# Peptides against a protein of PDB entry 6FRK: the designs that were tried, part 42

Target 1, 411 residues: chain A of PDB entry 6FRK
Amino acid sequence: NEEVLNAMLKEVCTALLEADVNIKLVKQLRENVKSAIDLEEMASGLNKRKMIQHAVFKELVKLVDPGVKAWTPTKGKQNVIMFVGLQGSGKTTTCSKLAYYYQRKGWKTCLICADTFRAGAFDQLKQNATKARIPFYGSYTEMDPVIIASEGVEKFKNENFEIIIVDTSGRHKQEDSLFEEMLQVANAIQPDNIVYVMDASIGQACEAQAKAFKDKVDVASVIVTKLDGHAKGGGALSAVAATKSPIIFIGTGEHIDDFEPFKTQPFISKLLGMGDIEGLIDKVNELKLDDNEALIEKLKHGQFTLRDMYEQFQNIMKMGPFSQILGMIPGFGTDFMSKGNEQESMARLKKLMTIMDSMNDQELDSTDGAKVFSKQPGRIQRVARGSGVSTRDVQELLTQYTKFAQMVKKM

## One batch from the design tools (peptide; made by RFdiffusion4, then SolubleMPNN)

Design b1_p11_2_s4 (from b1_p11_2, 11 letters changed)
Fold by OpenDDE base, seed 2:
Structure b1_p11_2_s4 (fold): chain B 411 residues (1-411), chain A 11 residues (1-11)
Amino acid sequence: as target 1 above (411 residues)
Amino acid sequence: LLELLRFINEL
């Protein structure tokens, strides 16, 4: 029994190390799991594998819980949120994502660029803020980040902003001058929350980075970025362990909406390759699926039109990155789509939708759309001309539709 | 939806 336990723990420890979990945390987890597993209960014929998986899951959940309640902004108050982190961590992008998140929730949000070190930092923030219609402050002439942060916070306090986000300078490595500048800014603006932004893709360096920030600055919240990449998220455990601060959000891509509230259970489930069925259900429910009852009813009758396919393509495009949706399904590994295949797949969907935009209602609403086109080949030529594609591209779409409609008839 | 996602990934 001890040999079987040690073998299974070795596999789990290997998988956690391959997920960028810090070696110290993996060792601690191994000892905690060994202490939580009663070897006598393992003799009683319980599925040893399920018991070990449950113990591992439970101990990983504890490693992500700092035992500290996350800071939350107060409605109708002025909440100053200072962002800290290395350059390339996604800090500046994450400031815009957080501002956009609160703006979409009906908060009066603004952005301050106190990054005077990076050439074009203010232009980048201004561009992102303008695209999202978020008010912003910064200077092209002031070089002191303390002055810019203080003036910007005062301005937006006087204008009764509820969420005031301050982006600070990053450096390429931990430097004493960066921490001194961050402390001067923090002392001047007295933020209600300090958010540390960490790149998950730095692997084993996550612990040392997070510790260096916490030892110098009073980090109260963590945001983990680049969880859409090869980073399996093990660095998040290192961030919580080092900062003793909760993860509040995760960055899941390059778009301004590739940002979600952190949920412990889904995150650990995904880290273990168990999928995220809860997040899939939530994402499916955020799609106002009241219109999908009519589709489910059609599918139950083996009816599927080109319009029904178009509507499903729209729904998929609203769900965000395909790699993330597939990674929420148990047994679909995160590596199932390379990043190159996702942009190509989205471009392919958009091309198919553009072809369907050139179809008429008779073609779209036909229960046998492919047969409508096969009976009158002139329709294929019309649609091809209208959408700027080849007749072959339209025939490929109709072939794809026919395969899908045959699958629906077998359900 | 999952079958449609599989189908798109096989395209």
Scores: peptide ipSAE 0.025, ipTM 0.595, DockQ to the pose 0.082
Fold by OpenDDE base, seed 3:
Structure b1_p11_2_s4 (fold): chain B 411 residues (1-411), chain A 11 residues (1-11)
Amino acid sequence: as target 1 above (411 residues)
Amino acid sequence: LLELLRFINEL
């Protein structure tokens, strides 16, 4: 029994190391899991795999909990949020995402660009802020980030802003000068929260980087970015362990909406490849897909039209990045779609919708759409010409529809 | 919906 436990724990430890979990955390987790497993309960014929998975899940949940309550902004107060992190961490993009998140929640939100080091930092922030209709401050002439941050914070305090986000420089080569600049800015503006932004894709470097920031500045919150990539998120555990600070949000893509509040259970479930059914349900509910009752009733009767397929493609396009949605389905690991395949999959969906936009109501609302086209091949040629595609592309859509409609009839 | 998503991923 102990040999079997040790073999299974070795496989789990290997998978966690491959998921960028730090070797010290993996060793500690192994010992904690061994101590939490009753060998007598494992002897009683319980599913040993399920027991080990539950013990691993429980210990990973503890590794993501720093035991510190996350800072939350206070309504009707001026909340200053300072962002810190290296260049390429997604810090500037994350400032805009957080600002947009709070703005959509009805907070009076603004952005300050205190990055004087990077050429075009202010133009990038201005572009993102303007696109999201977020008020912004910065300078093209002032080179002192302390002056810019102080003036911007004072301006937006006087204008009664509730969320004041300060983006700072992210230097790679001069860590000491970066940390000194961050301390000077922090001392000048006295932020209510300091957010460390970490790129999850840096793998085993996550611990050392997160520790370097925490040793220099009072990091109180963590945001993990690039969880849409090949990064399985093990670096997030390293960030929590090093900073002793909660993860408050995750960045899940390049779009301004690819940003969500951190949830421990869904995150660990995803890290273990168990999927995120809860997050999928939450996303479906946020989309107000209330018209699903009429679809569910049709599906129960084995009815599925080309219009029903079109409406579902619209719903899927509204859910955001297709890779994230699939990564929420149990058994679809993040490895199933490289970033290249997501844009291609969305382009394929949009192409299929464009073909259906050239169909008439009789074709769209037929319970046997493929048979309507097979009986009158001239319809295929009309739709192909109307959508600017080949007759083959229309036939391929109809073949796909037929496969799906056959699946619905078996439900 | 999950079956739709699976189907689309096979496309």
Scores: peptide ipSAE 0.026, ipTM 0.598, DockQ to the pose 0.155
Fold by OpenDDE base, seed 4:
Structure b1_p11_2_s4 (fold): chain B 411 residues (1-411), chain A 11 residues (1-11)
Amino acid sequence: as target 1 above (411 residues)
Amino acid sequence: LLELLRFINEL
């Protein structure tokens, strides 16, 4: 029994290390899991795998919980949120994402660019803010980030902004000058929250980076970025452990809306490859698939058209990165995408949609689209020419549609 | 949608 436990824990520990979980945390988790498992319950013939999985899940939940309640902005008050973190962490993009998140929730939100070190930082922030219709402040001439931050905060306080986000310089390295600048800015603006932005893709460096920030600045919240990439999220545990601060949001892509509140249970479930059904339901509901009822009724009747397939491809394209959506489905392990770059899968979908854009309503709305094309092969040639693809590409689409429509008829 | 996602990943 102990050998089986040790073997299973070794597999879990390997998977957690491959998920960028810090080696010290993995060791601690292994010890905590061993201590939490009743060997007598393991002897009783309970599913040893399920017991270990549950123990691992509980211990991972504890590692993501710093025991500190996340700061939340107060409605009708002026809330100053200072962002800190290295250059390339996604800090500036995350400022815009957070501003947009609060703006969409009906908060009077603004952005301040106090990054004087990076050439074009203000232009980048201005571009992002303008696209999102978020009010912004910054200077092209002032070089002191303390002055810019102070003036911007004062301005937006006087204008009764509720969420005042201050982006700071990140530098490329942990430098004493960076931390001094951050402290001077923090002292001047007296932020209600200091948000550390961390790139999850730095793997084992997450702990050391997060610790270096927390040792110098009173980090109260963490945002983890680039969870759409190769980062399986294990760096998030390192950030919490080092900062003793809650993760409040995660960045899940390049778009301004690729940003969500951190949920512990879904995150750990995803980290363990259990999927995130709740988050998938939330994303599906956010899509306002008003036509879901009409589609469900068609599917119940075994009807599935090329238009129905096109609409579903549009819905998938709106859900964001395909890898994330798949990673939310139980049984779709991270290796499920190992056969293709996400960009290639999205390019394939877009190609299929482009082929369908060259179809007519009779072809799209036919309950047997493949038969329409088989009866009149000239349609394939028309669609191929209209979409700039080969007749083979159109035939492949129709073959794929036929396979899917046959699956729908068996449901 | 889930079946479509499965299908797309099999493509």
Scores: peptide ipSAE 0.028, ipTM 0.606, DockQ to the pose 0.088
Fold by OpenDDE base, seed 5:
Structure b1_p11_2_s4 (fold): chain B 411 residues (1-411), chain A 11 residues (1-11)
Amino acid sequence: as target 1 above (411 residues)
Amino acid sequence: LLELLRFINEL
């Protein structure tokens, strides 16, 4: 029994190390899991694998929980949020993502670029902010980040902004001058929250970097970026351990919408390769897919129409980012989206829906829509003209539908 | 739904 436990714990520890979990945290987790597992219950013929998985899951949940409540902005107040982090951490992109997140929630949000060190930092922020229709402040001439941050915060306070996000300089090296500049900015603007932005791809360096920031500035929140790449997110545990601060959001791609509130349970489930079945179920339930029962019944009878495909495309578009949805499915890693920008997949879906919007009810509700079009080729030409696409695009949709309908008939 | 998501990712 102890040999089986040690073998399974070795596999879990290896997988956690391969997920960039800090070696000290993995050792501590192994000890905590060993102490939490009743060896007598393991002897009783209970599913040893489930017990170990549950114990590991429970200890990982504790490692990502700092025991501190996350700061939340107060509605109708001026909330100053200062961003700190290394150059290349995704800090500037994350400022724009957070600003956009709050703006979409009906907060009066703005951005300040206090990065004077990086040439073109203000242009990059301005481009991102303008694209998202977020008000911004910065300077092309002022070199003191304290002046820019103070003036920008004062301006947006006077304009009654509710969320004031300040992006700061990031450097490639932990230089004392960077930390002093960050402290001077923090002292001048008196932020309500300091957000440390961490790149998940830096692996075992996450602890030392997160600690260096926490030792110099009062980091109260963590945002983990680049969770769409090969980074399995183990560095997030190191950031929480070092900063003693909650992860509030995660960046899950390059798009401004590739940003979500951090959820502990889903994150640990994904880290273990278990997927996020609960979050997928919750998203499916939030969609009020009351019609899913009717669809499931049709699918059980091997019936699938172009309308049923259209409705499922609508449902998928309502679920939000495909990368997030796929990353909820066990065995669909974030790397599965490597072939295209999520925006291109959404644009392709929208194009397919636009083609189907030009179909009639007889075409949409046919149990063999492709056969309806094959019998009367004039329908393809009508739909192509109605949707502004080629006859080839309509034929491609029908070919794809036929493949899917054949799969459903085999279920 | 999963197969449809997979299909969309293959598009």
Scores: peptide ipSAE 0.027, ipTM 0.606, DockQ to the pose 0.127

Design b1_p11_3_s1 (from b1_p11_3, 5 letters changed)
Fold by OpenDDE base, seed 2:
Structure b1_p11_3_s1 (fold): chain B 411 residues (1-411), chain A 11 residues (1-11)
Amino acid sequence: as target 1 above (411 residues)
Amino acid sequence: DETLLQVLKLL
């Protein structure tokens, strides 16, 4: 029993290390999981795999929870939010995303560019703010970030802004001069919240970076960026462990809308490759797709047609980055994600839809579409000719449909 | 199972 536990924990530890989880946290997790699993309860015929998976999930949830309640802005008050983080962390983009998030919620939001170190920082912030219709402040002539931050905060306080976001200089290295500048800005503006922005793609460096910021500046919140890339988000665990501060938001892409409130359960599910079922539910509830109820009833009856799959592909195209959506579905991310960027994934969906546009209603509305084509191979040749594709491409579509229809029948 | 069904309803 201990050998089986150790083997399964080794697989989980390997997967967490491949997800950029810090080696110290993985070791601590392994010890905590071993202490939480009663080996005697595992002997009683319980599904050892489910028990270990649940224990791992529970301990990962604890690693993401710092035990500190996230700061939240107060409506009708002036809330000053200072951003800190390395250059290239997505800090400036994240300031704009957070400002836009609060603006869409009916908060009077503004942006201050106190990044005097980076040439064109103010122009970039101004461009992003103007596109989002967010008021902004900055200088082309003032080089002291303390002066710019103080003047900008005073201005927007006098104009009764509710959310005042201050973007600071990011440097490429942990330089003492950067931390001194951040501390001077923080002392001058007295922010209600200091947000550390971390790039998830830096992998094992996340802990050391997050610790260096927390040791110098009173970081109270974390935002993790670049979770759309190869980064599986293990760096987020390192950020929480080092800062002892909650993750409040995640950045999931380059668009201003590629920003969401952090949810512990969906994040851990995604980290473990279980998918993000809750985030997918939220995303589609936001789309207000009127025809969801009819599809819901069909799926409850184990009915899934090629037309249902076509309507689904249309909905996916409306939801945004196809790679993100597929990564939220359990077991779908492995087969579809392995070969292309977002544009190639969208082109592949469009190709599948074009094949389906050459199908007739009898083929589209059949509850056993693959069997309709298997009984009459001439249909595959007709559809292939009609859509300008190979008979192999039509067979690949039917194979995908069959996998989906089998999954629906098991639900 | 209901949640995965909700997910497939959403896709």
Scores: peptide ipSAE 0.006, ipTM 0.467, DockQ to the pose 0.034; fails the geometry check
Fold by OpenDDE base, seed 1:
Structure b1_p11_3_s1 (fold): chain B 411 residues (1-411), chain A 11 residues (1-11)
Amino acid sequence: as target 1 above (411 residues)
Amino acid sequence: DETLLQVLKLL
């Protein structure tokens, strides 16, 4: 039993290290999991894998909880949010995403560009803000970030803005001059929240970076960026451990809508490769796709048709980055993310839809579509000819449909 | 699983 536990913990530790989780945190997690597992319950014939996964999940949830309540803006007040982070962290893009998030929720939001160091910083902010219809402030001539930040904050306070986001200069390294500039800006504008923006793709460097910022500026919130299909998110645990500050949002892509409130349970589920069912739920609810109530009711009754699957594929195609969405679906992420880029995944989905476009209503609307085809094999040949594909491609589609329909019947 | 029903509700 202890050998099996140690082997499974070794696999989990390897997966967490491959997920950019800090080696000290992985060691501590291993010890905590080993102490939390009752070996007697493991002996009773319970699924050892589920027990270890649950213990690992529970300890990872503790690692992303700093024990500090996240700052939240107050309605009808002027909330000044200062952004800090290195150049290339996605800070400027994240300022626009956060402003857009609050604007969509009916907050009066604005952006201030106090980045005087990077050439074109103000033009980039202005472009993003203009596309999102967000008011902005900055200067092409003023070189003091304290003056720009102070004037911009005063202006937007006088105009009764509720969310005032200040983007500051990033640097390539942790330099004392950068932290002095950040402190001068912070002292001048007196922010209600200081948000540290961290790039998840820097892996094991996340801890040292996050610590350097927390030791110099009063970081109260963390935003983790570049949590796309390649960044496994383990750096987020390092940021929380170093800053002792909650993650408030995550950036999941390049689009302005690729930004979501941080949820502990979905994030840890995704980090473990269990999928992010709740994040998929939230993302689809946000798309305001046509009244899925009818589909919901069918699924509650264990009914799932090829037409329902076709409508599903159309919805997935509307959600944006297909690789991210598939990575959120349990059991789809492993087979689709291992095989090609996002464009290839979309081309596969379009191919499956083209096969279904050659099906008739009796085939599409059958609650047992696979059985309709199995009873009359001539239908497979007709659909294959109609869609210009092999009979094997149609059988692969029917096999995928059968897996989904069986999953729906088990819900 | 209500959660997977909710996901399929959304797809």
Scores: peptide ipSAE 0.007, ipTM 0.475, DockQ to the pose 0.034
Fold by OpenDDE base, seed 5:
Structure b1_p11_3_s1 (fold): chain B 411 residues (1-411), chain A 11 residues (1-11)
Amino acid sequence: as target 1 above (411 residues)
Amino acid sequence: DETLLQVLKLL
């Protein structure tokens, strides 16, 4: 029993390390999971796998929750939000995404460019703000970010703005002078919230970088960017641990709409590579697709057929922002997004649907479609011939279906 | 990705 537990935990630890989770956090999680699992209950013939899964999931949820309530803006007040982060973290883009998010929620939002260090920072912010119709402030001539931030905050306070976002100069690892400037800006404007923007792609460096910011300014919130890329988001746990601050939002692409409130359960599910079924359900509900209620009820009952998958593919194809939704589907994650544009993702989905068009009702309507094919391998050959694909392509589809159907059975 | 999915399949 202990050998089986240790083997399973070794695989979990390997995957978490491959997800850029900090090695210290992975070690701590392993010991916490071992301590949370009753080996006697494991001996009693309980599903050892489900117990370990639940324990790992629960400990990851704790690593993402700092136990601190996220700051929220107060309606009808002037809320100053200062952004801090490394150069290239997506900080400036994230300022615009956050401003746009609040604007769409009916907040009076504005942007201040206090990045005097980077040439063209103000032009970039101005371009993003103008596209989103967000009021902005900055200077082409003033070089003191404290002056720009103070004047911009005062201006927008006097104009009764509710959300005042201040973008600061991005730092390189070696510039203590720039950290002092960041502190001077924070002291001058007295922000209600300091947001650390972290690039998920920096991997094991997330802890040290997040700590360097927290040691200089009172970081109260984290935003993780570039979760649409190869980054599995494990660095987010390191940022939470180092800053002791909640993740409030995630950036999921390059578009201004590729920004969502952080949800712990979906994030841990995605980090593990379970996909985001909850976020998929929420996204499906937001889109008011036909038969959403019937699908949701089937999902709640742990029922998922190849037909249900086909219908979801049809729905996704109708929705337009296809890349985001694919990334939420288990088995369509990083590999589907990383290797192609939206057109290639659509072509892959159409190929999968064409394979399913060659299936019969018994195959499509089975609650265990993969088992129907496994019991009678001649079905795979029939479907492959009917759809003009390889038997491998049909097996890959059935593997994706099996992954999804197993998750739905665990809901 | 296969390793994370294998790990989740093992979880």
Scores: peptide ipSAE 0.000, ipTM 0.354, DockQ to the pose 0.022; fails the geometry check
Fold by OpenDDE base, seed 4:
Structure b1_p11_3_s1 (fold): chain B 411 residues (1-411), chain A 11 residues (1-11)
Amino acid sequence: as target 1 above (411 residues)
Amino acid sequence: DETLLQVLKLL
């Protein structure tokens, strides 16, 4: 039993390391999971895999929780939010995303560009802000970020703005001059919240970078960016551990709408490759997709057909930002997002639908479609020929369907 | 969970 536990924990630890989780956190998680698993309960014939998965999930939830309540803006007050982070972290884009998020929620929001170091920083902010109809401040002539930040904050306070976001200079390296500048800006504007923006794709460097910021500036919140890419988000755990600050939002793409409040459960589910079921609901509810009551009733009965999967691929295709939606689907996230951009992901879904278009009603409407194909392998060859794909492509589709149908049956 | 059923409606 201990050998089986150790083997399964080794697989989980490997997967977490491949997800950019810091090696110290992975070790700690392994020890905590070992201590949380009752070996006697594991002996009683309970599904050992489910128990270990649940223990791992609980310990990952604890690693994302800094034990500190996230700062939230106060309605009808002037809330100054200072952004800090390295160049290329997505900081400037994230300022615009946060401003747009609050504006859509009916907050009077504005942006200040205190990045005097990067040529065209103010033009970039101005372009983003103008597209989103967000008021902005900055200078083409003032070189002191403290002056720009102070003047901009004062201006927008006097205009009764509720959310005042200050974008600061990013550097390519942790330079003492950057931290001194950030401290001077922070002292001048007295921000209600300091947000560290972190790129999830920097992997094992997340801890050291997040710590360097926290050691110099009182980081109170974290925003993690580039969670649409190859980054599985393991670096986010490192940022929380290093900053002792909650993740408040995540950046999930390049569009201004590719920004969402951080939810612990969905994030850990996605990190473990279980999909983001809650985030998919939220996105679909936002899109006002027709309530497929008929499909709920089938799923309540543990029924899921290839036709049901086809209809859902059509719904997903209507939802727009494909990379995010596919990443939310259990069993599609890891294999689909690991290979290509949004256009390639759409082309793959279209290919899967084209394969299903070559299936007959008996194959599509079977509650065990995979068994229909396994009993008569000639069906795979027929479908492959009809859709112009390999027999392997049809087998991959059936494997995905089987994973999905098994998930539905376990619910 | 009604939420999980709603997502499976989408999947």
Scores: peptide ipSAE 0.005, ipTM 0.441, DockQ to the pose 0.031

